# Peptides against a protein of PDB entry 7AL2, part 3

Target 1, 85 residues: chain A of PDB entry 7AL2
Amino acid sequence: YEIMLIRPKTIDDINYVVDQVLEESNPVILDLSFLEKESPANFKLAGEKIKQMRSNYGAEALLLSRCNDKNLIIIAPKGVSLVRK

## One batch from the design tools (peptide; aimed at target 1 G47 E60 N71)

Design b1_p9_5_s1 (made by RFdiffusion4, then SolubleMPNN; from b1_p9_5, 4 letters changed)
Fold by OpenDDE base, seed 4:
Structure b1_p9_5_s1 (fold): chain B 85 residues (1-85), chain A 9 residues (1-9)
Amino acid sequence: as target 1 above (85 residues)
Amino acid sequence: SMLDLSIFD
């Protein structure tokens, strides 16, 4: 598989993340800082879709870093485990 | 929270 990196800015970007995780089975490292700052509605949408992927498809998500100008999350498809050491 | 995520860092 591939690991995708994206800082989503649009609904199309959000749907791209969903497609990568669910259809392509690729983990995605995403920075939600743009949406959080520029579009509360799309930030909420992104969160809802992440929850849906976790609840319905066995995806796993982990907050990597949260600070000023950065909101990094990795979301892994079912079968790719995220392990903290 | 909205995401209910574990924290790595």
Scores: peptide ipSAE 0.038, ipTM 0.650, DockQ to the pose 0.142
OpenDDE base, seeds 1, 2, 3, 5: peptide ipSAE 0.030, 0.032, 0.031, 0.033; ipTM 0.621, 0.635, 0.629, 0.635

Design b1_p9_5_s2 (made by RFdiffusion4, then SolubleMPNN; from b1_p9_5, 4 letters changed)
Fold by OpenDDE base, seed 2:
Structure b1_p9_5_s2 (fold): chain B 85 residues (1-85), chain A 9 residues (1-9)
Amino acid sequence: as target 1 above (85 residues)
Amino acid sequence: MELDFSIFD
């Protein structure tokens, strides 16, 4: 698999994340800071889709870092385990 | 809105 990195800015980007996780089985490291600042609606949408992937498809999501300019999340598809040592 | 994520840090 590949690890995708993206800072989503549009609904198309959000759907890209979903496609990468569910269809391509690729983990995604995403920065939600743009959506959080620029589009509350799309930020909410992104969150809902992440929750849906977790709830319905066994994806796992972890908050990696949150600060002024970053809101970093990793989403792993089912079968890719996120392990903290 | 509260997101339910595990925090790595």
Scores: peptide ipSAE 0.032, ipTM 0.651, DockQ to the pose 0.132
OpenDDE base, seeds 1, 3, 4, 5: peptide ipSAE 0.031, 0.031, 0.032, 0.031; ipTM 0.648, 0.621, 0.626, 0.639

Design b1_p9_5_s3 (made by RFdiffusion4, then SolubleMPNN; from b1_p9_5, 3 letters changed)
Fold by OpenDDE base, seed 1:
Structure b1_p9_5_s3 (fold): chain B 85 residues (1-85), chain A 9 residues (1-9)
Amino acid sequence: as target 1 above (85 residues)
Amino acid sequence: MELDLSIFD
């Protein structure tokens, strides 16, 4: 698999993340800071889709870093284990 | 809008 890196800015980007995790089985490191600042609606949508991937498809999510200009999260598909030590 | 940390629960 590949690890994808993206800072989503549009609904298309959000759907790209979903496709990478669910269809391509690739982990995604994503920065939600743009959506958080610029689009509350799409930020909420991104969160909902992450929850759906976790609940329905066995994806895992970990917060990597949060600061003024970054909200870094890793989303892993079911076959990739994420462990917070 | 603050990050909803429940996505990590």
Scores: peptide ipSAE 0.078, ipTM 0.707, DockQ to the pose 0.134
OpenDDE base, seeds 2, 3, 4, 5: peptide ipSAE 0.077, 0.056, 0.054, 0.061; ipTM 0.706, 0.686, 0.683, 0.693; seed 5 fails the geometry check

Design b1_p9_5_s4 (made by RFdiffusion4, then SolubleMPNN; from b1_p9_5, 3 letters changed)
Fold by OpenDDE base, seed 1:
Structure b1_p9_5_s4 (fold): chain B 85 residues (1-85), chain A 9 residues (1-9)
Amino acid sequence: as target 1 above (85 residues)
Amino acid sequence: SELDLSIFD
């Protein structure tokens, strides 16, 4: 598999993340800082999509870094284990 | 807005 990196800015980008995780089985490292700052609605949507992937498809999510200009999260498809030590 | 940390629960 590949690890995708993206800072989503649009709904299309959010759907790209979903497609990568669910259809391509690729982990995604995403920075939600743009959505958090610029679009409360799409930020909420991104979170809902992540929760749906976790609940319905066995994806896992892990916070990597949270600061003023970064909100880094890794989303892994089922079969790729994320472990927080 | 603040991150909804429930995505990690």
Scores: peptide ipSAE 0.119, ipTM 0.736, DockQ to the pose 0.135
OpenDDE base, seeds 2, 3, 4, 5: peptide ipSAE 0.109, 0.117, 0.114, 0.117; ipTM 0.732, 0.736, 0.734, 0.740; seed 3 fails the geometry check

Design b1_p9_6 (made by RFdiffusion4)
Pose (drawn by RFdiffusion4):
Structure b1_p9_6 (pose): chain A 85 residues (1-85), chain P 9 residues (1-9)
Amino acid sequence: as target 1 above (85 residues)
Amino acid sequence: METSEFADV
């Protein structure tokens, strides 16, 4: 499989992440810092999509890093386990 | 919306 890296800027990028996790079953490492400071509406929308994927489709989501200009999240689809060690 | 509401730490 592939792990996709993205910093979403538009709704199309949000739909891109939904499709990678749900259709391609690829984990996505995404930086939500652009949406957070540029479009609070799309940041809330991106979070809602992540909640739906975990609730209905068994995706795992993990905060990896949070600092000025970075909000790094990993989304693993059902079938890729995030194992804490 | 806070990041912790939709991602685990």

Design b1_p9_6_s1 (made by RFdiffusion4, then SolubleMPNN; from b1_p9_6, 5 letters changed)
Fold by OpenDDE base, seed 2:
Structure b1_p9_6_s1 (fold): chain B 85 residues (1-85), chain A 9 residues (1-9)
Amino acid sequence: as target 1 above (85 residues)
Amino acid sequence: MKIEDFADK
């Protein structure tokens, strides 16, 4: 698999993340800082999509870093485990 | 919504 890195800015970007996780089985590292700052509606949409992937498809999502300019999360498909040491 | 609502810490 590949690990995708993206800072989503549009609904198309959000759907790209969904496709990568569910269709391509690729983990995605997301920087949600743009959406959080610029579009509360699309930030909420992204969050709802992530919740749905977790609830319905066994994806996992882990917060990597939260600061003013970066809001990093990794979302992994069911076949890829995320382990904190 | 906050990121903690959909991602684990």
Scores: peptide ipSAE 0.716, ipTM 0.953, DockQ to the pose 0.971
OpenDDE base, seeds 1, 3, 4, 5: peptide ipSAE 0.715, 0.714, 0.714, 0.714; ipTM 0.954, 0.953, 0.953, 0.953

Design b1_p9_6_s2 (made by RFdiffusion4, then SolubleMPNN; from b1_p9_6, 3 letters changed)
Fold by OpenDDE base, seed 3:
Structure b1_p9_6_s2 (fold): chain B 85 residues (1-85), chain A 9 residues (1-9)
Amino acid sequence: as target 1 above (85 residues)
Amino acid sequence: MEITEFADE
């Protein structure tokens, strides 16, 4: 698999994340800081999509870093294990 | 770095 890195800005970018996780089985590291600041509606949509992937498809979603100007999350598809040491 | 389960809404 490949690890995708993206800072989504549009609905198309959000759907790209979903396709990478569910269709390509690729983990995605994403920064939601743009949507959080510039589009509350699309930020909410991104959160809903993440919840759906967790609830319906066995994806895992972990917060990597949260501060004033960053919102970094990793989404792992079913079959990719996230391990903390 | 601490990693926690993402929760929103």
Scores: peptide ipSAE 0.039, ipTM 0.644, DockQ to the pose 0.177
OpenDDE base, seeds 1, 2, 4, 5: peptide ipSAE 0.037, 0.039, 0.038, 0.038; ipTM 0.645, 0.645, 0.645, 0.647

Design b1_p9_6_s3 (made by RFdiffusion4, then SolubleMPNN; from b1_p9_6, 4 letters changed)
Fold by OpenDDE base, seed 4:
Structure b1_p9_6_s3 (fold): chain B 85 residues (1-85), chain A 9 residues (1-9)
Amino acid sequence: as target 1 above (85 residues)
Amino acid sequence: MKIEEFADK
């Protein structure tokens, strides 16, 4: 698999993330800071998509960093385990 | 929505 890195800005970007996780089985490191600041509606949409991937497809989502200018999470598809030591 | 709703710490 590949690890994708993206700072989503549009709905297309959000759907790209979903496709990477569910169809390509690639983990994705997301910076949600743009959506959080510029589009609360799309931030909510992104969050709902992540919840759906976790609930329905066995994805995992882990918060990596929360700072003023960065909101980093990793989403891993089923079969890629995220372990915090 | 808060990030804690969809991502574990």
Scores: peptide ipSAE 0.701, ipTM 0.952, DockQ to the pose 0.960
OpenDDE base, seeds 1, 2, 3, 5: peptide ipSAE 0.698, 0.700, 0.698, 0.699; ipTM 0.952, 0.952, 0.952, 0.952

Design b1_p9_6_s4 (made by RFdiffusion4, then SolubleMPNN; from b1_p9_6, 3 letters changed)
Fold by OpenDDE base, seed 4:
Structure b1_p9_6_s4 (fold): chain B 85 residues (1-85), chain A 9 residues (1-9)
Amino acid sequence: as target 1 above (85 residues)
Amino acid sequence: MEIEEFADK
């Protein structure tokens, strides 16, 4: 698999993340800070998609960093485990 | 330990 990195700005970007996780089985490190600031609706949508991937498809998610200008999350598809030591 | 966390804030 590949690890994708993206700072989503549009709905297309959000759907790209979903496709990478569910169809390509690639982990994604995403920065939600743009959506959080510029599009509350799309920020909410992104969160809902993450929850859906966890609940329905066995994806895992982990908050990596939350700062003023960063909201970094890793999402891993089923089969790629996120483990905290 | 498996991690399933998301901060929606």
Scores: peptide ipSAE 0.040, ipTM 0.631, DockQ to the pose 0.162
OpenDDE base, seeds 1, 2, 3, 5: peptide ipSAE 0.040, 0.038, 0.038, 0.040; ipTM 0.647, 0.629, 0.626, 0.639

Design b1_p9_7 (made by RFdiffusion4)
Pose (drawn by RFdiffusion4):
Structure b1_p9_7 (pose): chain A 85 residues (1-85), chain P 9 residues (1-9)
Amino acid sequence: as target 1 above (85 residues)
Amino acid sequence: SELDLSMFE
């Protein structure tokens, strides 16, 4: 499989992440810092989509890093386990 | 731990 890296800026980028996790079953490493400071509405929307994926489709989500200009999240689809060691 | 999704509220 592939791991996709993205910093979402638009709704189309949000839909891109939904499709990678749900259709392609690819994990996505995404930086939500652009949406957080530029579009609070789309940041909330991106979070709602992450909640739905985890609740209904068995996706795991993990915060990897949070600092000024970075909010790094990994979303793994059902079938890729995030194993803490 | 899983992501705390309350941060998006």

Design b1_p9_7_s1 (made by RFdiffusion4, then SolubleMPNN; from b1_p9_7, 4 letters changed)
Fold by OpenDDE base, seed 1:
Structure b1_p9_7_s1 (fold): chain B 85 residues (1-85), chain A 9 residues (1-9)
Amino acid sequence: as target 1 above (85 residues)
Amino acid sequence: DELDFSIFD
């Protein structure tokens, strides 16, 4: 698998993340800061899709860093374990 | 609804 990095700006970007996780089985490190600042609706949508991937497909989502200029999340497909050591 | 993330940071 590959690890994808993206700062989503549009619904298409959000759906790209979903495709990468569910169809390609690739982990995605995403920065949600753009959506949070520029589109509350799409920020909410992104969160809902992450929840759906966790609830329905066994994905795992981990907050990596949250500060004033970034909101970094890793979302891993079911086959990829996120392990804290 | 709040997102239920595991926290690494």
Scores: peptide ipSAE 0.036, ipTM 0.651, DockQ to the pose 0.165
OpenDDE base, seeds 2, 3, 4, 5: peptide ipSAE 0.035, 0.035, 0.035, 0.035; ipTM 0.659, 0.653, 0.657, 0.661

Design b1_p9_7_s2 (made by RFdiffusion4, then SolubleMPNN; from b1_p9_7, 3 letters changed)
Fold by OpenDDE base, seed 1:
Structure b1_p9_7_s2 (fold): chain B 85 residues (1-85), chain A 9 residues (1-9)
Amino acid sequence: as target 1 above (85 residues)
Amino acid sequence: MELDLSIFD
């Protein structure tokens, strides 16, 4: 698999993340800071889709870093284990 | 809008 890196800015980007995790089985490191600042609606949508991937498809999510200009999260598909030590 | 940390629960 590949690890994808993206800072989503549009609904298309959000759907790209979903496709990478669910269809391509690739982990995604994503920065939600743009959506958080610029689009509350799409930020909420991104969160909902992450929850759906976790609940329905066995994806895992970990917060990597949060600061003024970054909200870094890793989303892993079911076959990739994420462990917070 | 603050990050909803429940996505990590």
Scores: peptide ipSAE 0.078, ipTM 0.707, DockQ to the pose 0.135
OpenDDE base, seeds 2, 3, 4, 5: peptide ipSAE 0.077, 0.056, 0.054, 0.061; ipTM 0.706, 0.686, 0.683, 0.693; seed 5 fails the geometry check

Design b1_p9_7_s3 (made by RFdiffusion4, then SolubleMPNN; from b1_p9_7, 3 letters changed)
Fold by OpenDDE base, seed 4:
Structure b1_p9_7_s3 (fold): chain B 85 residues (1-85), chain A 9 residues (1-9)
Amino acid sequence: as target 1 above (85 residues)
Amino acid sequence: SMLDLSIFD
């Protein structure tokens, strides 16, 4: 598989993340800082879709870093485990 | 929270 990196800015970007995780089975490292700052509605949408992927498809998500100008999350498809050491 | 995520860092 591939690991995708994206800082989503649009609904199309959000749907791209969903497609990568669910259809392509690729983990995605995403920075939600743009949406959080520029579009509360799309930030909420992104969160809802992440929850849906976790609840319905066995995806796993982990907050990597949260600070000023950065909101990094990795979301892994079912079968790719995220392990903290 | 909205995401209910574990924290790595």
Scores: peptide ipSAE 0.038, ipTM 0.650, DockQ to the pose 0.145
OpenDDE base, seeds 1, 2, 3, 5: peptide ipSAE 0.030, 0.032, 0.031, 0.033; ipTM 0.621, 0.635, 0.629, 0.635

Design b1_p9_7_s4 (made by RFdiffusion4, then SolubleMPNN; from b1_p9_7, 4 letters changed)
Fold by OpenDDE base, seed 2:
Structure b1_p9_7_s4 (fold): chain B 85 residues (1-85), chain A 9 residues (1-9)
Amino acid sequence: as target 1 above (85 residues)
Amino acid sequence: MELDFSIFD
């Protein structure tokens, strides 16, 4: 698999994340800071889709870092385990 | 809105 990195800015980007996780089985490291600042609606949408992937498809999501300019999340598809040592 | 994520840090 590949690890995708993206800072989503549009609904198309959000759907890209979903496609990468569910269809391509690729983990995604995403920065939600743009959506959080620029589009509350799309930020909410992104969150809902992440929750849906977790709830319905066994994806796992972890908050990696949150600060002024970053809101970093990793989403792993089912079968890719996120392990903290 | 509260997101339910595990925090790595």
Scores: peptide ipSAE 0.032, ipTM 0.651, DockQ to the pose 0.136
OpenDDE base, seeds 1, 3, 4, 5: peptide ipSAE 0.031, 0.031, 0.032, 0.031; ipTM 0.648, 0.621, 0.626, 0.639

Design b1_p9_8 (made by RFdiffusion4; failed a check: a repeat of another design)
Pose (drawn by RFdiffusion4):
Structure b1_p9_8 (pose): chain A 85 residues (1-85), chain P 9 residues (1-9)
Amino acid sequence: as target 1 above (85 residues)
Amino acid sequence: EEDISHLFE
């Protein structure tokens, strides 16, 4: 499989992440810092999509890093386990 | 699993 890296800026980028996790079953490492400071509406929308994926489709989501200009999240689809060691 | 929903509230 592939791990996709993205910093979403638009709704199309949000739909891109939904499709990678749900259709391609690829994990996505995404930086939500652009949406957080540029479009609070789309940041809330991106979070709602992550909640739906975990609730209905068994995706795992993990915060990897949070600092000025960075909010790094990993989303793993059902079938890729995030194993803490 | 980590609950990250607070980031979006």

Design b1_p9_8_s1 (made by RFdiffusion4, then SolubleMPNN; from b1_p9_8 with E1M H6F)
Fold by OpenDDE base, seed 2:
Structure b1_p9_8_s1 (fold): chain B 85 residues (1-85), chain A 9 residues (1-9)
Amino acid sequence: as target 1 above (85 residues)
Amino acid sequence: MEDISFLFE
């Protein structure tokens, strides 16, 4: 698999993340800071999509870092384990 | 705003 990196800015970007996880089986490291600042609605949508992938498809998600201008999350498809040590 | 606390689970 590939690890995709993206800072989503649009709904298309959010759907890209979903496609990468569910269709391509690629983990995605995403920075939600743009959406958080610029679009509360799309930020909420992104969160809901992550929840749905977790609940319905066995994806895992983990917050990597939340600081100045960064809100880094990894979302991994089922079969790719995220391990925090 | 969306609660992302679930990302710490």
Scores: peptide ipSAE 0.191, ipTM 0.774, DockQ to the pose 0.130
OpenDDE base, seeds 1, 3, 4, 5: peptide ipSAE 0.188, 0.181, 0.191, 0.190; ipTM 0.772, 0.768, 0.773, 0.773

Design b1_p9_8_s2 (made by RFdiffusion4, then SolubleMPNN; from b1_p9_8 with E1M H6Y)
Fold by OpenDDE base, seed 3:
Structure b1_p9_8_s2 (fold): chain B 85 residues (1-85), chain A 9 residues (1-9)
Amino acid sequence: as target 1 above (85 residues)
Amino acid sequence: MEDISYLFE
């Protein structure tokens, strides 16, 4: 698999993340800082998609970094284990 | 700043 890195700005970008995780089985490192600052509605949508992937498809999500300037999350498809030590 | 902890529950 490949690890994808993206800072989504549009609904198309959000759907790209879903496709990478569910169809391509690629982990995605996601920076949500643009959506949080520029589109509260799409920020909420991105969160709902993450929850749906976790609930329905066994994806896993971890917070990598949260500060004033960054909102970094990794989403892994089922079969790729995320371990925090 | 929104709390995103709910994404990981």
Scores: peptide ipSAE 0.294, ipTM 0.805, DockQ to the pose 0.137
OpenDDE base, seeds 1, 2, 4, 5: peptide ipSAE 0.218, 0.286, 0.289, 0.288; ipTM 0.780, 0.800, 0.799, 0.801

Design b1_p9_8_s3 (made by RFdiffusion4, then SolubleMPNN; from b1_p9_8, 3 letters changed)
Fold by OpenDDE base, seed 1:
Parts: sequence; C-alpha cells; structure tokens
Structure b1_p9_8_s3 (fold): chain B 85 residues (1-85), chain A 9 residues (1-9)
Amino acid sequence: as target 1 above (85 residues)
Amino acid sequence: MEDIDYLFE
C-alpha cells in the first residue's frame, strides 16, 4: 500500500480520502486545518466520513498533532494497524 | 496518539 498525504480543501478532496481508505486500502495522513478554519460545514462532513469509515468499515483514526497551523489525523484502513511502541 | 473526539462535537 501507499501512504497518502493531503490537506483537504474541497468536498472532492474529502471524497478522495474516502476512496483512498476504502477502495485503495491506503492509509491517509490528512491535515484538517484548512477545513476547520475555512468551512465548518465541510469540516463536519470530513468528521462524519471518518466516523463512517470507523463504524462501518473498521478503519482506525488517530490524532497525530493539533496546533495553530496543523490538524493532522491518520486514517488507516482495516488491515493496517497503527501501533505505538 | 491523541483522541479525535473533537471531530465529532
């Protein structure tokens, strides 16, 4: 698999994340800071999509870093385990 | 690794 990196700005980007996780089985590191600042509606949508992937498809999501200039989340498809040592 | 609960508030 590949690890995708994206800072979503549009609904198309959100759908791209979903496609990468569910169809391509690729983990995605996404920066939600643009959506959080610029589009509360799309930020909420992104959260809903993450919840759906977790609930319905066994994806795992973890916060990597949140500060003023970034809001980094990793989404891993089922079969890719996120492990802290 | 931190909680993502804030995404769902």
Scores: peptide ipSAE 0.446, ipTM 0.843, DockQ to the pose 0.422
OpenDDE base, seeds 2, 3, 4, 5: peptide ipSAE 0.444, 0.434, 0.437, 0.444; ipTM 0.844, 0.846, 0.847, 0.848

## One batch from the design tools (peptide; aimed at target 1 L63)

Design b1_p10_1 (made by RFdiffusion4)
Pose (drawn by RFdiffusion4):
Structure b1_p10_1 (pose): chain A 85 residues (1-85), chain P 10 residues (1-10)
Amino acid sequence: as target 1 above (85 residues)
Amino acid sequence: FPEKVELEKE
């Protein structure tokens, strides 16, 4: 499989992440810092999509890093386990 | 934050 890296800026990028996790079953490492400071509406929308994917489709989401200009999240689809060691 | 995380395919 592939791990996709993205910093979403538009709704199309949000739909891109939904499709990678749900259609391609690829994990996505995404930086939500652009949406957080540029479009609070789309940041909320991105979070809602992550809640739906975990609730209905068994996706795991993990916060990897949070600092000025970075909010790094990993989303693993059902079938890729995030194993803490 | 996690120190180590592995991605394991099921």

Design b1_p10_1_s1 (made by RFdiffusion4, then SolubleMPNN; from b1_p10_1, 3 letters changed)
Fold by OpenDDE base, seed 1:
Structure b1_p10_1_s1 (fold): chain B 85 residues (1-85), chain A 10 residues (1-10)
Amino acid sequence: as target 1 above (85 residues)
Amino acid sequence: LPEKVELVRE
């Protein structure tokens, strides 16, 4: 698999993340800071998509960094283990 | 780090 890195700005970007996780089985390092700042609706949508991937497809999402200008998470598809040591 | 990410906006 590949690890994708993206800072989504549009709905198309959000759908790209979903495709990468569910169809390509690629982990995604995701920066939601743009959506959080610029589009409450799309930020909410992104969150709902992540919840759906977790609930319905066994994906996992872990926070990597949260500060004023960053909102970094990793989303892993089922079969890719996220381990905290 | 939290065990799971929860994305909520009030």
Scores: peptide ipSAE 0.042, ipTM 0.666, DockQ to the pose 0.079
OpenDDE base, seeds 2, 3, 4, 5: peptide ipSAE 0.035, 0.042, 0.040, 0.032; ipTM 0.629, 0.654, 0.654, 0.625; seed 2 fails the geometry check

Design b1_p10_1_s2 (made by RFdiffusion4, then SolubleMPNN; from b1_p10_1, 4 letters changed)
Fold by OpenDDE base, seed 3:
Structure b1_p10_1_s2 (fold): chain B 85 residues (1-85), chain A 10 residues (1-10)
Amino acid sequence: as target 1 above (85 residues)
Amino acid sequence: LPEKIELVRE
């Protein structure tokens, strides 16, 4: 698999993340800082999509960095183990 | 350090 990196700005970008995780089985390192600041509606949508992937497909989400200007999360498809040591 | 998260809907 490949690890994808994206800072989504549009609904199309959000759907691209879903496609990478579910269709391609690729982990995605996701920076939500743009949506959080610029589009509350699309920020909410991104969160809902992540919840759906976790609930329905066994994806996992791991917080990598959270500060005033960054919101980095890795989303892994089922079969890719995320472990904190 | 990174930790597993649950994102909450507004």
Scores: peptide ipSAE 0.040, ipTM 0.649, DockQ to the pose 0.089
OpenDDE base, seeds 1, 2, 4, 5: peptide ipSAE 0.040, 0.035, 0.036, 0.039; ipTM 0.655, 0.639, 0.648, 0.658

Design b1_p10_1_s3 (made by RFdiffusion4, then SolubleMPNN; from b1_p10_1, 4 letters changed)
Fold by OpenDDE base, seed 5:
Structure b1_p10_1_s3 (fold): chain B 85 residues (1-85), chain A 10 residues (1-10)
Amino acid sequence: as target 1 above (85 residues)
Amino acid sequence: LPKKVELVRE
């Protein structure tokens, strides 16, 4: 698999993340800071999609970093394990 | 068993 990196700005970007995780089975390192600041509606949408991927498809999510200018998470498809050591 | 739910894409 590949690891995708994205800071989504649009609904198209959110769809891209969903496609990468569910259809391509690629982990995505995701910075939600743009959406959180610039589009609360799309930030909420992104969160809903992540929750749906976790609940319905066995994806896992891990918070990597949260601060004023970044909101980094990794979303992994079911076949990829996320381990904190 | 929980059902899989298809995600809606824009």
Scores: peptide ipSAE 0.053, ipTM 0.642, DockQ to the pose 0.030
OpenDDE base, seeds 1, 2, 3, 4: peptide ipSAE 0.044, 0.050, 0.043, 0.045; ipTM 0.652, 0.656, 0.649, 0.654

Design b1_p10_1_s4 (made by RFdiffusion4, then SolubleMPNN; from b1_p10_1, 5 letters changed)
Fold by OpenDDE base, seed 4:
Structure b1_p10_1_s4 (fold): chain B 85 residues (1-85), chain A 10 residues (1-10)
Amino acid sequence: as target 1 above (85 residues)
Amino acid sequence: LPKRVELVRE
């Protein structure tokens, strides 16, 4: 698999993340800081999609970093385990 | 069965 990196700005970007996780089985490292600042609605939507992928498809999500200008999360498809040691 | 995630296109 490949690890995708994206800072989503649009709904299309959110859908791209969903496609990568569910259709391509690629982990995605995404920075949600743009959506959080510029579009609360799309930020909420992104969160809902992440929850749906976790609940319906066995995806996992893990916070990597949260600071002033970054909100980094990794989302992994069911076949890729995220482990915190 | 789990519901498929719906894509929302702009």
Scores: peptide ipSAE 0.065, ipTM 0.696, DockQ to the pose 0.027
OpenDDE base, seeds 1, 2, 3, 5: peptide ipSAE 0.062, 0.058, 0.057, 0.063; ipTM 0.668, 0.702, 0.713, 0.666

Design b1_p10_2 (made by RFdiffusion4)
Pose (drawn by RFdiffusion4):
Structure b1_p10_2 (pose): chain A 85 residues (1-85), chain P 10 residues (1-10)
Amino acid sequence: as target 1 above (85 residues)
Amino acid sequence: DYEEIMEQFE
């Protein structure tokens, strides 16, 4: 499989992440810092999509890093386990 | 940890 890296800026990028996790079953490492400071509406929307994926489709989501200009999240689809060691 | 992530979107 592939792990996709993205910093979403538009709704199309949000739909891109939904499709990678749900259709391609690829984990996505995404930086939500652009949406957070540029479009609070799309940041909320991106979070709602992550909640739906975990609730209905068994995706795991993990915060990897949070600092000025970075909010790094990993989304693993059902079938890729995030194993803490 | 997940709940903390989801608080950012509230």

Design b1_p10_2_s1 (made by RFdiffusion4, then SolubleMPNN; from b1_p10_2, 5 letters changed)
Fold by OpenDDE base, seed 3:
Structure b1_p10_2_s1 (fold): chain B 85 residues (1-85), chain A 10 residues (1-10)
Amino acid sequence: as target 1 above (85 residues)
Amino acid sequence: DFEELLSLFE
């Protein structure tokens, strides 16, 4: 698999993340800082999609970094283990 | 918002 890196800015970007996780089985490292700052509605949508992938498809999510200008999360498809040590 | 972000990990 490949690890995708993306800073989503649009709904199309959010759907691209979903496609990468569910169809391509690729982990995705997301920077949600743009959506959080510029589009609260799409930020919420991104969160809902992540929760749906976790609930329905066995995806996992892990916070990598959160500060004033960064919001980094990794989303892994089922079969890719995320371990916090 | 920050609370929505935290909810991702519940």
Scores: peptide ipSAE 0.115, ipTM 0.721, DockQ to the pose 0.182
OpenDDE base, seeds 1, 2, 4, 5: peptide ipSAE 0.112, 0.114, 0.113, 0.114; ipTM 0.723, 0.724, 0.723, 0.723

